# Designs tried in a protein design run: peptides against a protein of PDB entry 3QIS. Part 274

Target 1, 334 residues: chain A of PDB entry 3QIS
Amino acid sequence: PSLELSRREFVFENVKFRQLQKEKFQISNNGQVPCHFSFIPKLNDSQYCKPWLRAEPFEGYLEPNETVDISLDVYVSKDSVTILNSGEDKIEDILVLHLDRGKDYFLTISGNYLPSCFGTSLEALCRMKRPIREVPVTKLIDLEEDSFLEKEKSLLQMVPLDEGASERPLQVPKEIWLLVDHLFKYACHQEDLFQTPGMQEELQQIIDCLDTSIPETIPGSNHSVAEALLIFLEALPEPVICYELYQRCLDSAYDPRICRQVISQLPRCHRNVFRYLMAFLRELLKFSEYNSVNANMIATLFTSLLLRPPPNLMARQTPSDRQRAIQFLLGFLL

## One batch from the design tools (peptide; made by RFdiffusion4, then SolubleMPNN)

Design b2_p25_5_s4 (from b2_p25_5, 8 letters changed)
Fold by OpenDDE base, seed 5:
Structure b2_p25_5_s4 (fold): chain B 334 residues (1-334), chain A 25 residues (1-25)
Amino acid sequence: as target 1 above (334 residues)
Amino acid sequence: SEEEKLKELEEKMERFVQELIARNE
């Protein structure tokens, strides 16, 4: 069996978080026998492609002289954004199109990724006084490494960060402040806030705006700005409540004093973001007659974002654990 | 300057964050 491929080299320029890119090519059976094709893992790989790449279809049959279109889809989700922001991974891959009892055909995937404040740590963002697209990639790596070291020191030693005036971190990321301050000013009376989805085009504009500028006003509807905040919190490499404190939050869920003590042990940036978000959400609850927002809805929504189980425990989360997590957050909303 | 605007933004953020927290604690 043999195939003819219309193209073997693919370039995905300016790949961004949550922005789908597609490249298409054709495969044709130029042989005299039916062919089964499939994308197969390279030697030592578990998957035929990186997590941000997909082929559609990834397998199929071709009769003699049959042609099929294959789509190569590049999409950076929350699951790939952090490793691409750090430069640990890149928009580079090799796909192996295997022909049963035939040859392997290699496809080269290349491109560039544009860093996002989405999927960047709270610690790095608190030190990032400029938009992420204005920060040199080398400095992003240094900020992430330093952020991890400072987090670990903060958790282990409870040492206050020395208030050296020129390198003082922001109390909260500017991106969170921009989102929350916008919602506080313009969305407190918005009916169905956090219940109505945003527009995908507006979400992309908000992401691009936060990555490239410090706007006076965020573009888009209040629903899109609200969803952008949820996406931001979901995309954090470490949730606002650090994974190390997850079990302690569950264990303390019915003791408001212990809950507050657990939060006091968060790294300064995480603690500030938590307090700021809780203050904002309590403010929204004062307008419940206008925005239809209630404490149970908010607690249910934000618990999955703020108090995520560690990756090793995700598959084992019980309904009881989820209820404890919700109860923990309710103690800060009521 | 751009640096002065960034500093003014930082001071504004610090104030508004603390005011919102203090109003709701």
Scores: peptide ipSAE 0.399, ipTM 0.917, DockQ to the pose 0.941
Fold by OpenDDE base, seed 4:
Structure b2_p25_5_s4 (fold): chain B 334 residues (1-334), chain A 25 residues (1-25)
Amino acid sequence: as target 1 above (334 residues)
Amino acid sequence: SEEEKLKELEEKMERFVQELIARNE
């Protein structure tokens, strides 16, 4: 069997979070026999491609002289955004197109990723006084490392971070402030807030806006801004309630005093974000007659975002654990 | 300057965050 490929080199320029890019090529069976093709893992890889890449179709059958179009889809989800933001991973891969009883064909994938405030740690974002796209990649790496060290220090030492000569971190990420301040100003009376999906194009504009600027006003509908906040919280590498406190939140869920004590043990940035979000949500609940938002809905929605089980426990979350997690948040909303 | 605007933003953020928290705690 033999294939002809229309292209073997693919460049994905300016890859962004949640922005699908597609490159297409053709494969043709120029042989005399039918062939089955598949993308196969390289040596030591479990998958035929990196998590942000997909081939469609990834396998198929070609009769003699048959041609198929293959789409190479690059999409950075919440699952890949953090490692791309840090530069731990890059927009580079090699695909192996295997022909059954034939030879391998290599495809080279290259490109560049544009960092996003989505999928960046709260700690790093509190240190980013400028839009992330204005921050040199080298400084992003340093900020992530410093942020990790400060998180660890804040967990171990209830000592106020010495107001030493380093630039004082923001109380909350500017991106969260921008989203919440917008919603507070413009969305308190918005019917079906957090219930109506945003527009995909508006979500992309909001993400690009937050990544590249400090806007006076966030573009898009209140629904899109609300969904952007949810996406932001979902994309956090560490949830607003740190994984280390997850079980303690569940254990304290019916004791409001202990719940407040657990929150007091969060790193400063996480604690500030939590308090700010709860304050916003409590304010929003005052307008329930207008926005159709109630405490149970909000608690249910935000619990999965703010109080995530540690990755090792995620598959083991019981309905009881979920209910306790909801009750924990309800104690801050009521 | 750009730095002055960033500082003004930071001060604004701090104020609004604290005001919203204080209003709802």
Scores: peptide ipSAE 0.411, ipTM 0.921, DockQ to the pose 0.910
Fold by OpenDDE base, seed 1:
Structure b2_p25_5_s4 (fold): chain B 334 residues (1-334), chain A 25 residues (1-25)
Amino acid sequence: as target 1 above (334 residues)
Amino acid sequence: SEEEKLKELEEKMERFVQELIARNE
């Protein structure tokens, strides 16, 4: 069996978080026999491509002289954004298109990624006083490494940040402040806030705005700004409540005094973001007659974002654990 | 300067964060 490919080299320029890019090519059976094609893993790989790449179709049959269109889809989700922001991964891959009882065809994928404040740690963002697109990639790596080391020192109850050697970090990320301050000013009376989805185009504009500027006003509807806050919290590599405190939050869920003590043990940036978000959500609840927002809805929605189970416990989360997590958050909303 | 504007923004953020927290704790 043999194939003819219309293209073998693909370049994806300016890849961004949550922005789908597509490149298409054709494969044709120029042989005299039917063939089965499939994308196969390289030696030592578990998957035929990186998590941000997909081929559609990834397998199929071709009769003699049959042609099929294949789409190569590049999409950076929450699962790939952090490793692309740090430069640990890149927009580079090699696909192996295999024929049953035939030869391999190699496709080269290349491109560039544009860093996002989405999927960046709270600690790194607190040190980032400028938009992420203004920060050199080398400095982003250093900021993430330093942020990890400071988080570890904070969790170990080691020496308070020596206030003297580095620029004073922000109390909260500017991106969180911009989103929350906008919602506080303009969305407290918004009917169905956090219940109506935003527009995908407006979400992309909000992401691009936060990555490239410090706006006076965030673009888009209140629903799009609200959804952008949810997407931001979901994309955090470490949730607002650190994984190390997850079980203690569940164990304390019915004791408001212990709950406050657990939150006091968060790293400074995480603690400040948590307190700021709870204050904002309590403010929204004062306008429940206008925005249709209630404490149970908010607790249910934000618990999955703020209090995520550690990856090793995700498969073991019980309905009781979920109810305790919701009860923990309710103690800060009521 | 641009640096002064960033400092003014940081001070504004700090005030509003603390005010909102203090009003709702």
Scores: peptide ipSAE 0.400, ipTM 0.917, DockQ to the pose 0.908
Fold by OpenDDE base, seed 3:
Structure b2_p25_5_s4 (fold): chain B 334 residues (1-334), chain A 25 residues (1-25)
Amino acid sequence: as target 1 above (334 residues)
Amino acid sequence: SEEEKLKELEEKMERFVQELIARNE
C-alpha cells in the first residue's frame, strides 16, 4: 500500500489562546489495494499529537484511487495555554501518518504562539505592570521563575517581601482588576449575570484587549466580560486557592474562623485576588433583585474555579468534597 | 509620562481593591 500526500509541512502563524486555526491536506491511495491509515504516537508518546493539535479524521479507509481531506486543527485550550505561555511547549510537532502494512508518512507542524495573560500565574501577572504582549518572552520566563520562588517563600512564612519600591508587585493582576472593576461598575444590575453565556467573538476581543492593552473600558457585553472572568480563573495554572490549601479548605468548610485563617496563609497575590473576588461577589449579591444572582448559584459556579482539587485528587473528588468546597465559599459570600 | 500613568493606575487599583474589600468584609 502507498499514499500520496498533497502537503507535509504546516505552519500555524500567530496562534492565540482559544482561537481555532485549521490547515487542510489531501491523502490519496495511489496503490492497488485498499488501505487503512491512522495517526499514531511516536516512540514514548501517549498521543499521536500534542494537546493543542487535532487531526480530523485521525483514521480511515481508502479504496484504490480514493482521496480524503484531513483537517489539522490547532486550538489552545486552558490545558495547553500555560505551557505555551512559558515556552515549555511550542507550536511544533511531528505527526506520523501510518499506513497499515505500509510506510509511515511524517508531517511537520510549526508556527508561533502569542502569549496570553490567560493561563499565566497570578504571581507573574502581579509583577507584569504592562500588557503581556509588550513583555519580552525572556522576561516572561524570568517572571514565572521569580513568581514560583516568591510563592514558596510566602507559603513558608519566611521573609517579608522586601518591598523594594521599584519592583513592588501589584496587589492583584491588572487583568482581574479590569474585569472586576468593569463588572462592578456596569454589571451589578445586569439580569442573569453569570447565567447567560457571552459571545465567542466578544470573548476573543476581551482576551486580545487584555493581552495587548490596558483599556479604560473592556469591549463586549456584561455577559461576555463575566464569562471572560470565569475563563481567566479556569485557565490559571494555580487556582486562586492554591492546591496546597485545598484539603484544609474542605476540612474547615463549616468553621468560618478557620476558613479565614486558611485564606490568610495564601500567597499575597492569591489572598488579595480571593478577597477582592469575594468582596465583588458580595456586592453583586446586594443587587440580587436586579441581577438574579444568589449565594448558592455563585458558590456553586465559583467553587470549581477558585477551589480546584489538586490534579492527583481530581479523580477522587466525592460529592461530599464538592459540598464542603461549596460551603467553604458560602462562608465568604453570606 | 507613560511610567507616571502606570503608577497612577497602580495607586488607583490599590485604593479600589482595598475599598471594595473593606466595604464587604
Scores: peptide ipSAE 0.396, ipTM 0.916, DockQ to the pose 0.901

Design b2_p25_6_s1 (from b2_p25_6, 16 letters changed)
Fold by OpenDDE base, seed 5:
Structure b2_p25_6_s1 (fold): chain B 334 residues (1-334), chain A 25 residues (1-25)
Amino acid sequence: as target 1 above (334 residues)
Amino acid sequence: SWAEEEEQLFREIRAEFEREKAAYA
């Protein structure tokens, strides 16, 4: 069996978080026998492609002289954004198109990724006084490494970060400040806030705006700005409540005094973001007659974002654990 | 109250960022 490929080299320029890019090519059976094709893992890989790449179809049969279109889809989700932001991974891959009882065909995938404040740590963002697209990639790596080390020191030593001779970090990331300040000013009376989805085009504009500028006003509807805040919190590599405190939050869920003590043990930036969000959400709840927002809805929604189970426990979360997590957050909203 | 302390912190964080934003404009 043999195939002809219309293209073997693919370039994905300016790949961004949540922006789908597609490149298509054709494969044709120029042989005299039916053939089965499949994308196969390289030696030592578990998958035929990186997590941000997909082939559709990834397998199939071709009769003699049959042609099929294959789509190569590049999409950076919350699961790939952090490793691409740090430069640990890149928009580079090699696909192996295997022909049963035939030869392998190699496809080269290349391109560039544009960093996002989405999927960047709270600690790094508190040090970024400028938009992330203005930050050199080398400095971004240093900021993430330093932020991780400072988080660990803060958790282990309970020592306040020495206000050393470095520029004082922001109390909260500018991106969270901008999103929350917009919602506080313009969305407190918005009917069905956090219940109505945003528009995908507006979400992309908001992400691009936060990555490239410090706007006076965030573009898009209040629903899109609200959903952008949810996406931001979901994409955090470390949730607002650090994974290390997850079990303690569940264990304290019915004791408001212990709940506040657990929050006081968060790293400064995480603690400030948590307190800032809780203050905003309590203000939003004062307008429940206008926005149809209630404490149970908000607690249920934000618990999954703020109080995520550690990756090793995700598959083991019980309905009781979820209820305790919701109860923990309710104690800050009521 | 704890709620008043959080509302005060919310106002302080807003006012700090507005000052910082104005210094970078």
Scores: peptide ipSAE 0.387, ipTM 0.889, DockQ to the pose 0.856
Fold by OpenDDE base, seed 1:
Structure b2_p25_6_s1 (fold): chain B 334 residues (1-334), chain A 25 residues (1-25)
Amino acid sequence: as target 1 above (334 residues)
Amino acid sequence: SWAEEEEQLFREIRAEFEREKAAYA
């Protein structure tokens, strides 16, 4: 069996978080026998492509002189955004298109990624006074490494780090400040806030705006700004409540004094973001007659974002653990 | 109260960032 490929080199320029890009090519059976094609892993890989790449179809049959279109889809989700922001991964891959009893055909994938404040650590963002697209990639790496070391020190010492001669970090990320301040000013009376989805085009505009500028006003509807806050919290590499404190939050869920003590042990930026969000959400609850927001809905929604189980426990989360996590958050909303 | 301390922190964070934002405009 043999194939003819219309293209073998693909370039994905300016890849962004949550922005789908597609490149298409054709494969044709130029042989005299039916053939089965499939994308296969390289010798040391478990998957035929990186997590941000997909081929559609990834396998199939071709009769003699049959042609099929294959789509190469590049999409950076929450699962790939952090490793692309740090430069640990890149928009580069090699796909192996295999023929049963035939040859391997190699496809080269290349491109560039544009860093996002989505999927960046709270620690790095607190040190980042300018938009992420203004920060050199080398400085982003240094900020993530330094932020990891400062997080570890803060968890061990229980003492505020005497911040030496470095520029004083922000109390919260500017992106969280901008999103929450917009919602506080304009969305307290918004009917069905956090219940109605935003527009996908507006979400992309909000992400691009936060990555490239410090706007006076965030673009889009209140629903899109609210959903952008949820996406931001979901994309964090470390949740607002650090994984190390997850079990202690569950164990304290019915003691409001112990709950407050657990929150006091968070790294400064995480603690400030938590307290800032709880203050904002309590303000929204005062307008429940207008916005249809209630404490149970908010606690259920935000618990999955703020208090994620650590990866080793994620598959073992019980309904009781989920109820304790919700109860923990309710103690800060009521 | 703890709620009053969070409301105060919320006001302080807002006021700090408004000053920082004005310095970068």
Scores: peptide ipSAE 0.377, ipTM 0.888, DockQ to the pose 0.871
Fold by OpenDDE base, seed 4:
Structure b2_p25_6_s1 (fold): chain B 334 residues (1-334), chain A 25 residues (1-25)
Amino acid sequence: as target 1 above (334 residues)
Amino acid sequence: SWAEEEEQLFREIRAEFEREKAAYA
């Protein structure tokens, strides 16, 4: 069996978080026998491609003289955004198109990723006074390393952040401040806030806006801005409530005093973001007659975002654990 | 500026939390 490929080199320029890019090519059976094709893992790889890449179809049969279109889809989800933001991963791959009892055909994937504030740590974002797209990639790496060290110092209750010659970190990321400030100003009376989905085009505009600018006004509907906040919180590499405190939050869920003590032990940026969000959500709940939002809905929605189980416990989360997590947040909303 | 507004919001939030703490002290 043999294949003819219309293209073997693919370049994905300016790949962004949640923005699907597609490149297409054709494969043709120029042989005299039916063939099965599949994308196969390279030596030492578990998957035929990186997590941000997909081939569609990834396998199939071709009769003699049959042609099929294959789409190479590049999509950076929450699961790939952090490693691409850090430059740990890159928009580069090699695909192996295997022909059963035939040859391997190599496809080269290349491109560039544009960093996002989505999927960046709260610590790093608190150090970014400018939009992430204005920050040199080299400085992003330094900010992440410094952010890790400051998180550890904060957890250890070590020396107060020396008010040294370094620019004082923001109390919260500007991006989350902008999202919440917009919602506070414009969305408190918005019917079905956090219940109605945003528009995908508006979400992309909001993400691009936050990545590239400090806007006076966030573009899009209140629903899109609200969903962008949820996406931001979901995309955090570490949730607003650090994984280390997860179990303590559950254990304290019915004791408001202990709940407040647990939150006081968060790293400064995480604690500030948590407090800021809770303050906003309490304000939003004052308008429940207008926005149809109640504390149970908000606690249920935000618990999965703010109080995620550690990766090792994800598969073990019980309905009781979820209820305790909701109760923990309710103690800050009521 | 947004940074001044952030600091003001955090002052208000802090003052709220301090009032809440003082009400339970």
Scores: peptide ipSAE 0.302, ipTM 0.779, DockQ to the pose 0.044
Fold by OpenDDE base, seed 3:
Structure b2_p25_6_s1 (fold): chain B 334 residues (1-334), chain A 25 residues (1-25)
Amino acid sequence: as target 1 above (334 residues)
Amino acid sequence: SWAEEEEQLFREIRAEFEREKAAYA
């Protein structure tokens, strides 16, 4: 069996978080026999492509002289954004199009990724006083490394942040400040806040705005700004409540005094973001007659975002663990 | 109260960022 491919090289320019890009090509059975094609993993790979890439269809049958269109879809989700922001991964891949009893055909995927404040650590963002797109990629790497070291020192209760020659970090990321300040100013009376979804186009505009500028006003509806906050919290590489404290939060869920002690042990930026969010959400709850928001709804929504089980425990989360996690957050909302 | 302390912290964080924003404008 043999195939003819219309193209073998694909370039995805200016790939961004949550922005779908598509490239198409044709494969034709130029042989005399039916063939089955499939994209197959390379040696030592578990998948035929990187998590941000998909082929559609990824397999199929072709009769002699049959042609099929294949779409290569590039989409950076929360699952790929962090490794692309750090430059640990890149918009580069090789796909292997295999024929049963035939040859392998190699497809080259290339391109460039544009960093996002979404999927960047709270520690790094507290050190970024300018939009992430203004920060040189080399400096992003250094900020992530420094942020990791400062997180570790903070968790170990070691020496106060050496007020060394580095600029004083922000108390919270500017992106969190901007999102929350917008919602606080303009959305406290918004009916169905956090219950009505935002618009996908507005979400993209908000992301691009936060990545490229420090706006006076965030674009889009209050619903889109609210959803952008949820997406931001979901995309964090480390949740607002660090994985190391997850079990202690569950164990303390019915003791408000211990809950506050657990939060006091968070890294400074994580602790400040948590307190800032809880203060905002408590303010939002004062307007429940206008915004239809209640503490149980908010606690249920934010629990999965702020208090994630560690990756090794995700498969073992019980309904009781989820209820304790909700109760932990309720103790800061009531 | 703890609630008053967190409300004060919320005001302080906002005021700090407004000062930082003005320094980079």
Scores: peptide ipSAE 0.383, ipTM 0.889, DockQ to the pose 0.792

